# Ledger of designs, part 80: peptides against a protein of PDB entry 4ASU

Target 1, 270 residues: chain A of PDB entry 4ASU
Amino acid sequence: ATLKDITRRLKSIKNIQKITKSMKMVAAAKYARAERELKPARVYGVGSLALYEKADIKTPEDKKKHLIIGVSSDRGLCGAIHSSVAKQMKSEAANLAAAGKEVKIIGVGDKIRSILHRTHSDQFLVTFKEVGRRPPTFGDASVIALELLNSGYEFDEGSIIFNRFRSVISYKTEEKPIFSLDTISSAESMSIYDDIDADVLRNYQEYSLANIIYYSLKESTTSEQSARMTAMDNASKNASEMIDKLTLTFNRTRQAVITKELIEIISGAA
Target 2, 83 residues: chain B of PDB entry 4ASU
Amino acid sequence: FTFASPTQVFFNSANVRQVDVPTQTGAFGILAAHVPTLQVLRPGLVVVHAEDGTTSKYFVSSGSVTVNADSSVQLLAEEAVTL

## One batch from the design tools (peptide; made by RFdiffusion4, then SolubleMPNN)

Design b2_p13_4_s1 (from b2_p13_4, 6 letters changed)
Fold by OpenDDE base, seed 5:
Structure b2_p13_4_s1 (fold): chain B 270 residues (1-270), chain C 83 residues (1-83), chain A 13 residues (1-13)
Amino acid sequence: as target 1 above (270 residues)
Amino acid sequence: as target 2 above (83 residues)
Amino acid sequence: SALERFREALAAA
């Protein structure tokens, strides 16, 4: 490589390093906010899931319609955040299909569709875009919940798949159940709940769905920002190492050029 | 007893004497060992009676309340403010 | 739905 080539490459990598450092800082700020907002959201979301866990709601085996909601975002450069969710979705879809279930998919965030569209395009009902630019709000979750409920797709049971935040260096892809109103209403375990009006139960379920979606979005966002921060840090370090290597190469090449020029001068071959 | 909004936690697995909640079907008091029930909140006042006799008041906009068989209670409000 | 009504109320406020 010529000195000019090395110089151009150095300049390019230095620019990349500046960009990755900047992105790291942005991700760090978003992460700090997301983590703070996740604390109450987790209590809220876990509280909403408590009924389903305690009531042990079971879907009859003869019911075949299953909905998978994958929660991610539109934004890349966050390690395995999207692929982990997609992988779990694929696994779940395959398992359900093997069990004779009909599977439909909803993607929250464009990246889910980008990964799964080739293999699962016929199973997609809807993809929600414009996710991840701003922190998710309960309003956002409510919109998603309402669109799902109004989609006309009748499901018996569903699964919401998202990345649960563990720490700044760790997340885990998890699945939580979603039940249709009909499934909840017909569940034998719900008989212990006294005098539940059908309208009340419907409204309750709407809140529950919104609550769970909100919770999943908050977990996903926190995980994503943390992963992005880590990814950008790694990219910055890799760039730094490459800069060091290229700088050494530059210096060696420069010395070689000088030596060659000196030899040419001494030999009178110019 | 858990009482939270999406953005704030007021009670997390706390022991309380009584919780008065405004529901769409009417206000009711949740006592210890209350029968399991599901209700939807209407805009109104939540009153939490602590074991020490202290009462706390909150305004809620909407949400849900769950009383489980194990006597656990989840009060989940979309919006809630301390009064 | 209750959620729709609430959103409408918030938007009107």
Scores: peptide ipSAE 0.029, ipTM 0.912, DockQ to the pose 0.114; fails the geometry check
Fold by OpenDDE base, seed 3:
Structure b2_p13_4_s1 (fold): chain B 270 residues (1-270), chain C 83 residues (1-83), chain A 13 residues (1-13)
Amino acid sequence: as target 1 above (270 residues)
Amino acid sequence: as target 2 above (83 residues)
Amino acid sequence: SALERFREALAAA
């Protein structure tokens, strides 16, 4: 490589390092906020899931329509955040298909679609874009919930798949159940709940869905920002190492050029 | 008894004597061993009566309340503020 | 929906 080529490459890598360092700082700030906001969101979301756990809602085997909601974002450079969700979605879809279920997919964040488009395009109902630029709000979750309920797809049971935050260095892809209004209303275990008005139950389910989506978004966001921070740190370190190597190469190449020029002068070949 | 909004937690698995909630079907008091029920909140006043006799008041917007067979209660409001 | 009703109520207040 010529000195010019090495210099160009050095400049490029230094620019990348600046970008990754900046992104790390941004991710760190977003992570700190997300972690703080996750604490109440987790209590809120887990509280919303309590009914399904305590009532032991079961979907009858004759019900075949299953919805998978994958939760991630539009933004890359966050390690395995998106691929982890997509992998679990694929696994779940395959298992459900093997069980004779009809599977439809909703992607929260464009990255899910990007990963699954080729293999699962026909199963996608909708992809929600513009996820990840700002912290998710309950309003955002409500919009997603409403869109899902109005999609015309009458699912019986669903799965929401997202990355649950554990620590700054750890997340786990998890699945939580979603049930349709019909499934809840027809569940035998719900008989203990006295005289539930149909309108009340509908409204309750709307909130429940929004609550669960909100919770999943908050978990996902915290996990994503943490993972991005780590990824950008790693990228910055890798860039630094490459800069050091290229700098050494540059110095060696420069000396070689000088030596060659001196030899040419001495030999009269110049 | 759990009482939370998306952004704040007021009670987390706490033992309380009574919770008065505003629901779309009317305000009702949740006592110990209340029958299981599901309700949707209307904007209004939530009153929590603690075991120690302390009464706390909250204004809530919308949301849900669940009373389970095990006497656990989840009060989930979209917005809630202490009064 | 309950959510819509609430939003309307908030907007009216």
Scores: peptide ipSAE 0.028, ipTM 0.912, DockQ to the pose 0.110
Fold by OpenDDE base, seed 4:
Structure b2_p13_4_s1 (fold): chain B 270 residues (1-270), chain C 83 residues (1-83), chain A 13 residues (1-13)
Amino acid sequence: as target 1 above (270 residues)
Amino acid sequence: as target 2 above (83 residues)
Amino acid sequence: SALERFREALAAA
């Protein structure tokens, strides 16, 4: 490679490093906010899931319609955040299909669609785009919940798959259950709950769905921002190492060029 | 007893004596060992009676309340404000 | 914000 080539490459990598450093800082700021907002959201979301955990709601085997909701975002450069969710979605879809279930998919965030469209396009009901530009709000979750409820797909049970935040360096892809109104209403374990009006239960279920979606979005966002911060840090470090290597190559090449020029001068060939 | 909104936690697995909640079917008091029930909130006052005799009041918007068989209670309001 | 509107509604009630 010529000195010019090396210089051009150095410039390019230095620019990339600047970008990745900037992105790291942005991700860090977003992470800090997300983590703060996750604290109450987790209490809220876990509280909403308490019923399902305590009631041990079971879907009858004869019910075959299953909904998978994958939660991620539209934004890349966050390590394995999207692929982790997609992988679990694929696995679950395959398992459910093997069990004779009908599976439909909802993607929260365009990245889910991008990953799964080729293999699961026929199973997608809807994809929610423009996720991740702003911190998710309860309003956002409500919109998603309402769209799901109005989708016309009469699922019996579902799974919401998202990355749960553990720490700045760790997340875990998890699944939480979603149940249809009919499934909840017919569940034997629900018999212990006193004379629940059908309208009350419907409204309750709507809130529950919104709550769970909200929770999943908050967990996902926090995980994503943390992962992005890490990814950008790694990218910056990799760029730094490459810059160092290229700089050494540049210096060696420059010395060789100088030596050659000196020899040409001394030999009178010039 | 857990009482939270999406953005704020008021009680997290706390022991309380009684919680009065405004529901669409009417306001009712949740006592210790209340029968399991599910309700939805209407805008109104939530009153939490602590074991020490203190009373806290909150205004809530919409939401849900769950009383489980194990006497755990989840009060989840979309919006809630301390009064 | 929704919260502000809610507080305003509360103050008006």
Scores: peptide ipSAE 0.021, ipTM 0.903, DockQ to the pose 0.061
Fold by OpenDDE base, seed 1:
Structure b2_p13_4_s1 (fold): chain B 270 residues (1-270), chain C 83 residues (1-83), chain A 13 residues (1-13)
Amino acid sequence: as target 1 above (270 residues)
Amino acid sequence: as target 2 above (83 residues)
Amino acid sequence: SALERFREALAAA
């Protein structure tokens, strides 16, 4: 490579490093906020799941319609955040199909669709776009919940798949159950609850769905920002290493050029 | 007893004597041994009676309340403010 | 639904 080529590459990589460093700082700021907001959201979300856990709601085997909700975002450059969710969605869909279930998919965030479109396009009901630019709000979750409930797809049970935040360096893809109103109403384990008005139960279920979606979004966002911060840090380090290597190459090449010029002068070949 | 909104936690697995909640079917008090039930909140006043006799008041917009068989209670309000 | 009412309230706030 010529000195000019090396210089051009150095400039390019230095620019990339500046961008990745900037992105790291932005991700760090968003992560700090997300982590703070996750604390109450987790209590809230886990509280919403308490009924399903404590009542041990089971879906009869004869029920065939299953909904999978994958939660991620529209934004890339966050390591395996999207692929981990997609992988678990694929696995779950395959297992359910093998069991003779009808599977439909909802994607929260465009990246899930991007990964699964080719193989699962016929199973997608809807994809929610414009996710991840701003921190998710309960309003956002409510919109998603309402859209799902109004979709006309009468699922019996479902799964919401998202990345649960563990630490700045760790997340875990998890699955939480979603149950239809009919499934909840028909569950034998619900018999211990007082005679609940049908309208009350419907409204309760709507809140539960919105709550769980909100919780999943908050977990996902925190996980994503931490992963992006790490990814950008790694990219910056890789760029730094490449800059060092190219700088050495530049210096070596420069010395070779000087030596060649000196030899030409001494030999009179110039 | 857990009482939270999406953005704030007021009680987390706390022991309380009684919680008065405004529900769509009417306001009622949840005692320690209340039967399992599900209710939806209407906008109104929540009153938490602690075991030490302290009473706390909150205004909630909407949400849900769950009383489980194990006596655990989840009060989940979309919006809640201390009064 | 209660959720719809809440959504409307949030939008108005």
Scores: peptide ipSAE 0.030, ipTM 0.910, DockQ to the pose 0.178

Design b2_p13_4_s2 (from b2_p13_4, 5 letters changed)
Fold by OpenDDE base, seed 2:
Structure b2_p13_4_s2 (fold): chain B 270 residues (1-270), chain C 83 residues (1-83), chain A 13 residues (1-13)
Amino acid sequence: as target 1 above (270 residues)
Amino acid sequence: as target 2 above (83 residues)
Amino acid sequence: SALEKFNEALERL
């Protein structure tokens, strides 16, 4: 490589490093906010899931319609955030299909559709776009919940798949159940709640769904920003190492050029 | 007893004596060993009676309340403010 | 775009 080529490459990598450092700082700020907002959201969301755990809601085996909701975002540069969710969705869809279930998919964030488009396009009901530009609100979750409930797809059971935040360096793709109103109302374990008005139960389910979606969005957002921060840090370090290597190569090449020129001068070779 | 909004936690697995909640069917008090129930909140006053005799008041907009067989309670409000 | 190529490269890392 000529000195000019090395210089051009150095300039390019230095620019990339500036971008990745800037992106790291932006991700860090968003992560700090997301983590703060996740604390109450987790209590809220886990509280909403408590009924399903305590009541041991089971879907009858004869029920065949299953909904998979994958939660991620529209934004890239966050490591395996999207692929982890998509992988879990594929696994769940395959297992359900093998069990003779009908599977439909909802994608929260455009990246889910992008990954699953070729293999699962016919199973998609809807994809929610414009996810991840702003922190998710309960209003956003409510819109998603309402659209799902109004979709006309009469699922029996569902799975919401998202990345649960563990730490700044760790997330885990998890699944939480979603149950239809009919499944909840028909569950034997719900008999202890017998004196519940049907309208009350419907409204309760609407809140429950919105709560779970909100929770999943908050977990996903925190995981995503953390993963992006880590990815940008790693990219910045890798760029730094490459700059060092190229700088050494530049210096060696420069010395070789000077030596060659000196030899040409001494030898009289113009 | 857990009481939270999407943005704030007021109680997290706390022991309380009584919680008064505003529901669409009316206001009722949740005591120890209350029968399991599911209700939807209406805008109104939540009153939490702690074991130490202190009383805390909150205004809630909407949401849900769950009383489980194990006497655990989840009060989940869309919006809630301390009064 | 250079950004898309960069994104693809980062997704492969």
Scores: peptide ipSAE 0.006, ipTM 0.858, DockQ to the pose 0.015
Fold by OpenDDE base, seed 5:
Structure b2_p13_4_s2 (fold): chain B 270 residues (1-270), chain C 83 residues (1-83), chain A 13 residues (1-13)
Amino acid sequence: as target 1 above (270 residues)
Amino acid sequence: as target 2 above (83 residues)
Amino acid sequence: SALEKFNEALERL
């Protein structure tokens, strides 16, 4: 490589390092906010899931329609965040299909569709885009919930797959159940709950779905920002190491050029 | 007893004496060992009676309330403010 | 994006 080539490469990597450092700082700020907002969201979301756990709602085996909601975002550069969700969605879809279930998929965030489109295009009902530019709100979750309920797909049971935040260096892809209104209404375990008006139960289910989606979005966002921060830190370190290596190469190449020029001068003066 | 909004937690697995909630079917009081029920909140006043005799008041917009067989209660409001 | 290409290149290094 010529000195010019090395210099060009150094300049390029230095610029990339500046970008990755900047992105790290942005991700760090978003992470700090997301983690703070996740605390109440987790209590809220876990509270919403408590019914399904305590009531032990079961879907009859003869019911075949299953909905998978994958929760991620539109934005890359966050390590395995999207691929982890997509991998679990694929696994779940395959297991359900092997069990004779019909599977439909909803993607929250365009990255899910980008990964699964080739293999699962026929199973997609809808993909929600514009996820991850701003922190998710309960309003956003409500819109997703409403769109799902209005999709016309009469699922019996479903699952929401998302990355649960564990720590700044760790997330876990998890699955939580979602149930249709009919499944909840027909569940034998619900008999212990006093006579619930059908309209009340419908509204309750709508809130429950919105709550679970909101929770999943908050977990996903926190996990994503943390993973992005880590990815950008790693990229910045890798760039630093490459700069050091190229700087050494530059210095060696420069000395070689000088030596060659000196030899040419000495040989030409003779 | 858990009482939260998406953005704030007011009670987290706390023991309380009574919670009065505004529901679409009417306001009711949740006492110890209340029968399991599901309700949807209407805009109104939530009153939490603590075991120590203190009373806290909240305004809620909408949401849900769940009373489980194990006497656990989840009050989940879309919006809630302390009064 | 240039950044994605860079990260891919960095992962190969």
Scores: peptide ipSAE 0.011, ipTM 0.867, DockQ to the pose 0.013
Fold by OpenDDE base, seed 1:
Structure b2_p13_4_s2 (fold): chain B 270 residues (1-270), chain C 83 residues (1-83), chain A 13 residues (1-13)
Amino acid sequence: as target 1 above (270 residues)
Amino acid sequence: as target 2 above (83 residues)
Amino acid sequence: SALEKFNEALERL
């Protein structure tokens, strides 16, 4: 490589390093906020799931319509965040199909669609875009819940798949159940909740869905920002190492050029 | 007893004597060993009576309340403020 | 290389 080539590469990598460092700082700030906001959101979301855990709601085997909601974002450069969700969605979809169930998919965030488009395009109902620029709000979750409920797709059971935050260095892709109003209403275990007005149950289910979506968004966001911070840190370190290597190569190449020029001068070889 | 909004936790698995909630069907008091029920909140006053006799008041916008067979209660409000 | 993939990703942002 010529000195010019090395210089060009050095300039490029230095620019990349500046970008990755900046992105790391932005991700760190967003992570710190997301982690604080996740604490109440987790209590809220887990509280909403308590009914399903305690009532042991089961979908009858004759029910065939299953909805998969994958939760991520539109934003890249966050390690395996999107691929982890997509992998679990694929696995779940395959298992359900093998069981003779009809599977439909909703993507929260454009990245899921990007990964699954070629293999699962026919199963997608809708993809929610513009996810991940701003922290998700309960209003955002409510919009998603409402759109799902108004989609006209009559699912019996569903799964929401998202990355649960564990620590700055760890997340786990998890699945939580979603049940239709009909499934909840017909569940034998719900008999202990007798005399519930149908309108009350409908409204309750709407809140439950919004709550679960909100919770999943908060877990996903925290996991994503943490993963992005780590990815950008790793990229910055890799860039630094490459800069050091190229700088050494530059210095060696420069010395070789000078030595060659000196030899040419001494030898009289023009 | 768990009482939370999306942004704030007021009670997390706490033992309380009574919780008064505003529901669409009317306000009712949740006592120990209350029968299982599901309700939706209307805008109004939540009153929490602690075991020590302390009473706390909250205004809630909307949401849900669940009373389970195990006497656990989840009060989940979209918005809630301490009064 | 990982760096090339990263550069491609950056060019898309």
Scores: peptide ipSAE 0.012, ipTM 0.866, DockQ to the pose 0.014
Fold by OpenDDE base, seed 3:
Structure b2_p13_4_s2 (fold): chain B 270 residues (1-270), chain C 83 residues (1-83), chain A 13 residues (1-13)
Amino acid sequence: as target 1 above (270 residues)
Amino acid sequence: as target 2 above (83 residues)
Amino acid sequence: SALEKFNEALERL
């Protein structure tokens, strides 16, 4: 490599390092906000899931339509955040298919589609884009819930797959159940809940779905920002190491050029 | 008893004496051993009666309330404010 | 290259 080539590469890597450092700081600010906003969202979301746990809602085995919702974002540079969700979606889809279930997929965030489009394109109902630019709101979750309910796909049960935040250095990809109105209405365990009006139950289910989606978005966002901080820190360190290596190479190459020029001068070949 | 909005927690697994909630089918009081039910909130007043006799008032927009067989209650409002 | 992948990722941000 010429001195010019090394210099150009050094400049490029230094610029990348500046960008990754800036992105780390931005991710840190977003993480701090997301973690604060996750605290109430977790109580809210877990509270919404309490019915399904307490009522032990089960889908009959003869029911075949299953919905998988993968929750991530449009934004890269966050380590294994997207691939972890996609991996679990693939595993779940394969298991359900092996059990004779029909599987449809919703992607929250374009990265899910980007990873799964080749192998699972025909199973996708919809992909929500423009996810992750701003912190998710309950309004955003409501829009997703409404779109799902209006998709025309009459699922019996579903799975929402997202990264649950554990700590700044750890997340866990998890699954929570989603049930259709029909599944809830027909569940024997729901008989203990007296005289639930059908319209009330429908509205309740709409809120429940929005609540669970909102919760999953908040968990996902917090996990993503923490993972991005780590990824950008690692990228910045790797860039630093590469800069050091290239700087050494530059110095060696410069010395070699000087030596060559001196030899040419001494030999009279110049 | 859990009472939360997406952005704020008011009660988290707390013991309370009574909760009055505004529902689409009418306002009702949730006491100990209330029958299991699911309801949807209408905009209105939530009143929480603590075991110590303290009464707290909240305005809620919309949401859901669940009374389970184990007497656990989840009151989940889209928006809620202390009055 | 790692740089190209990074640039592609930046464009998607």
Scores: peptide ipSAE 0.009, ipTM 0.868, DockQ to the pose 0.016

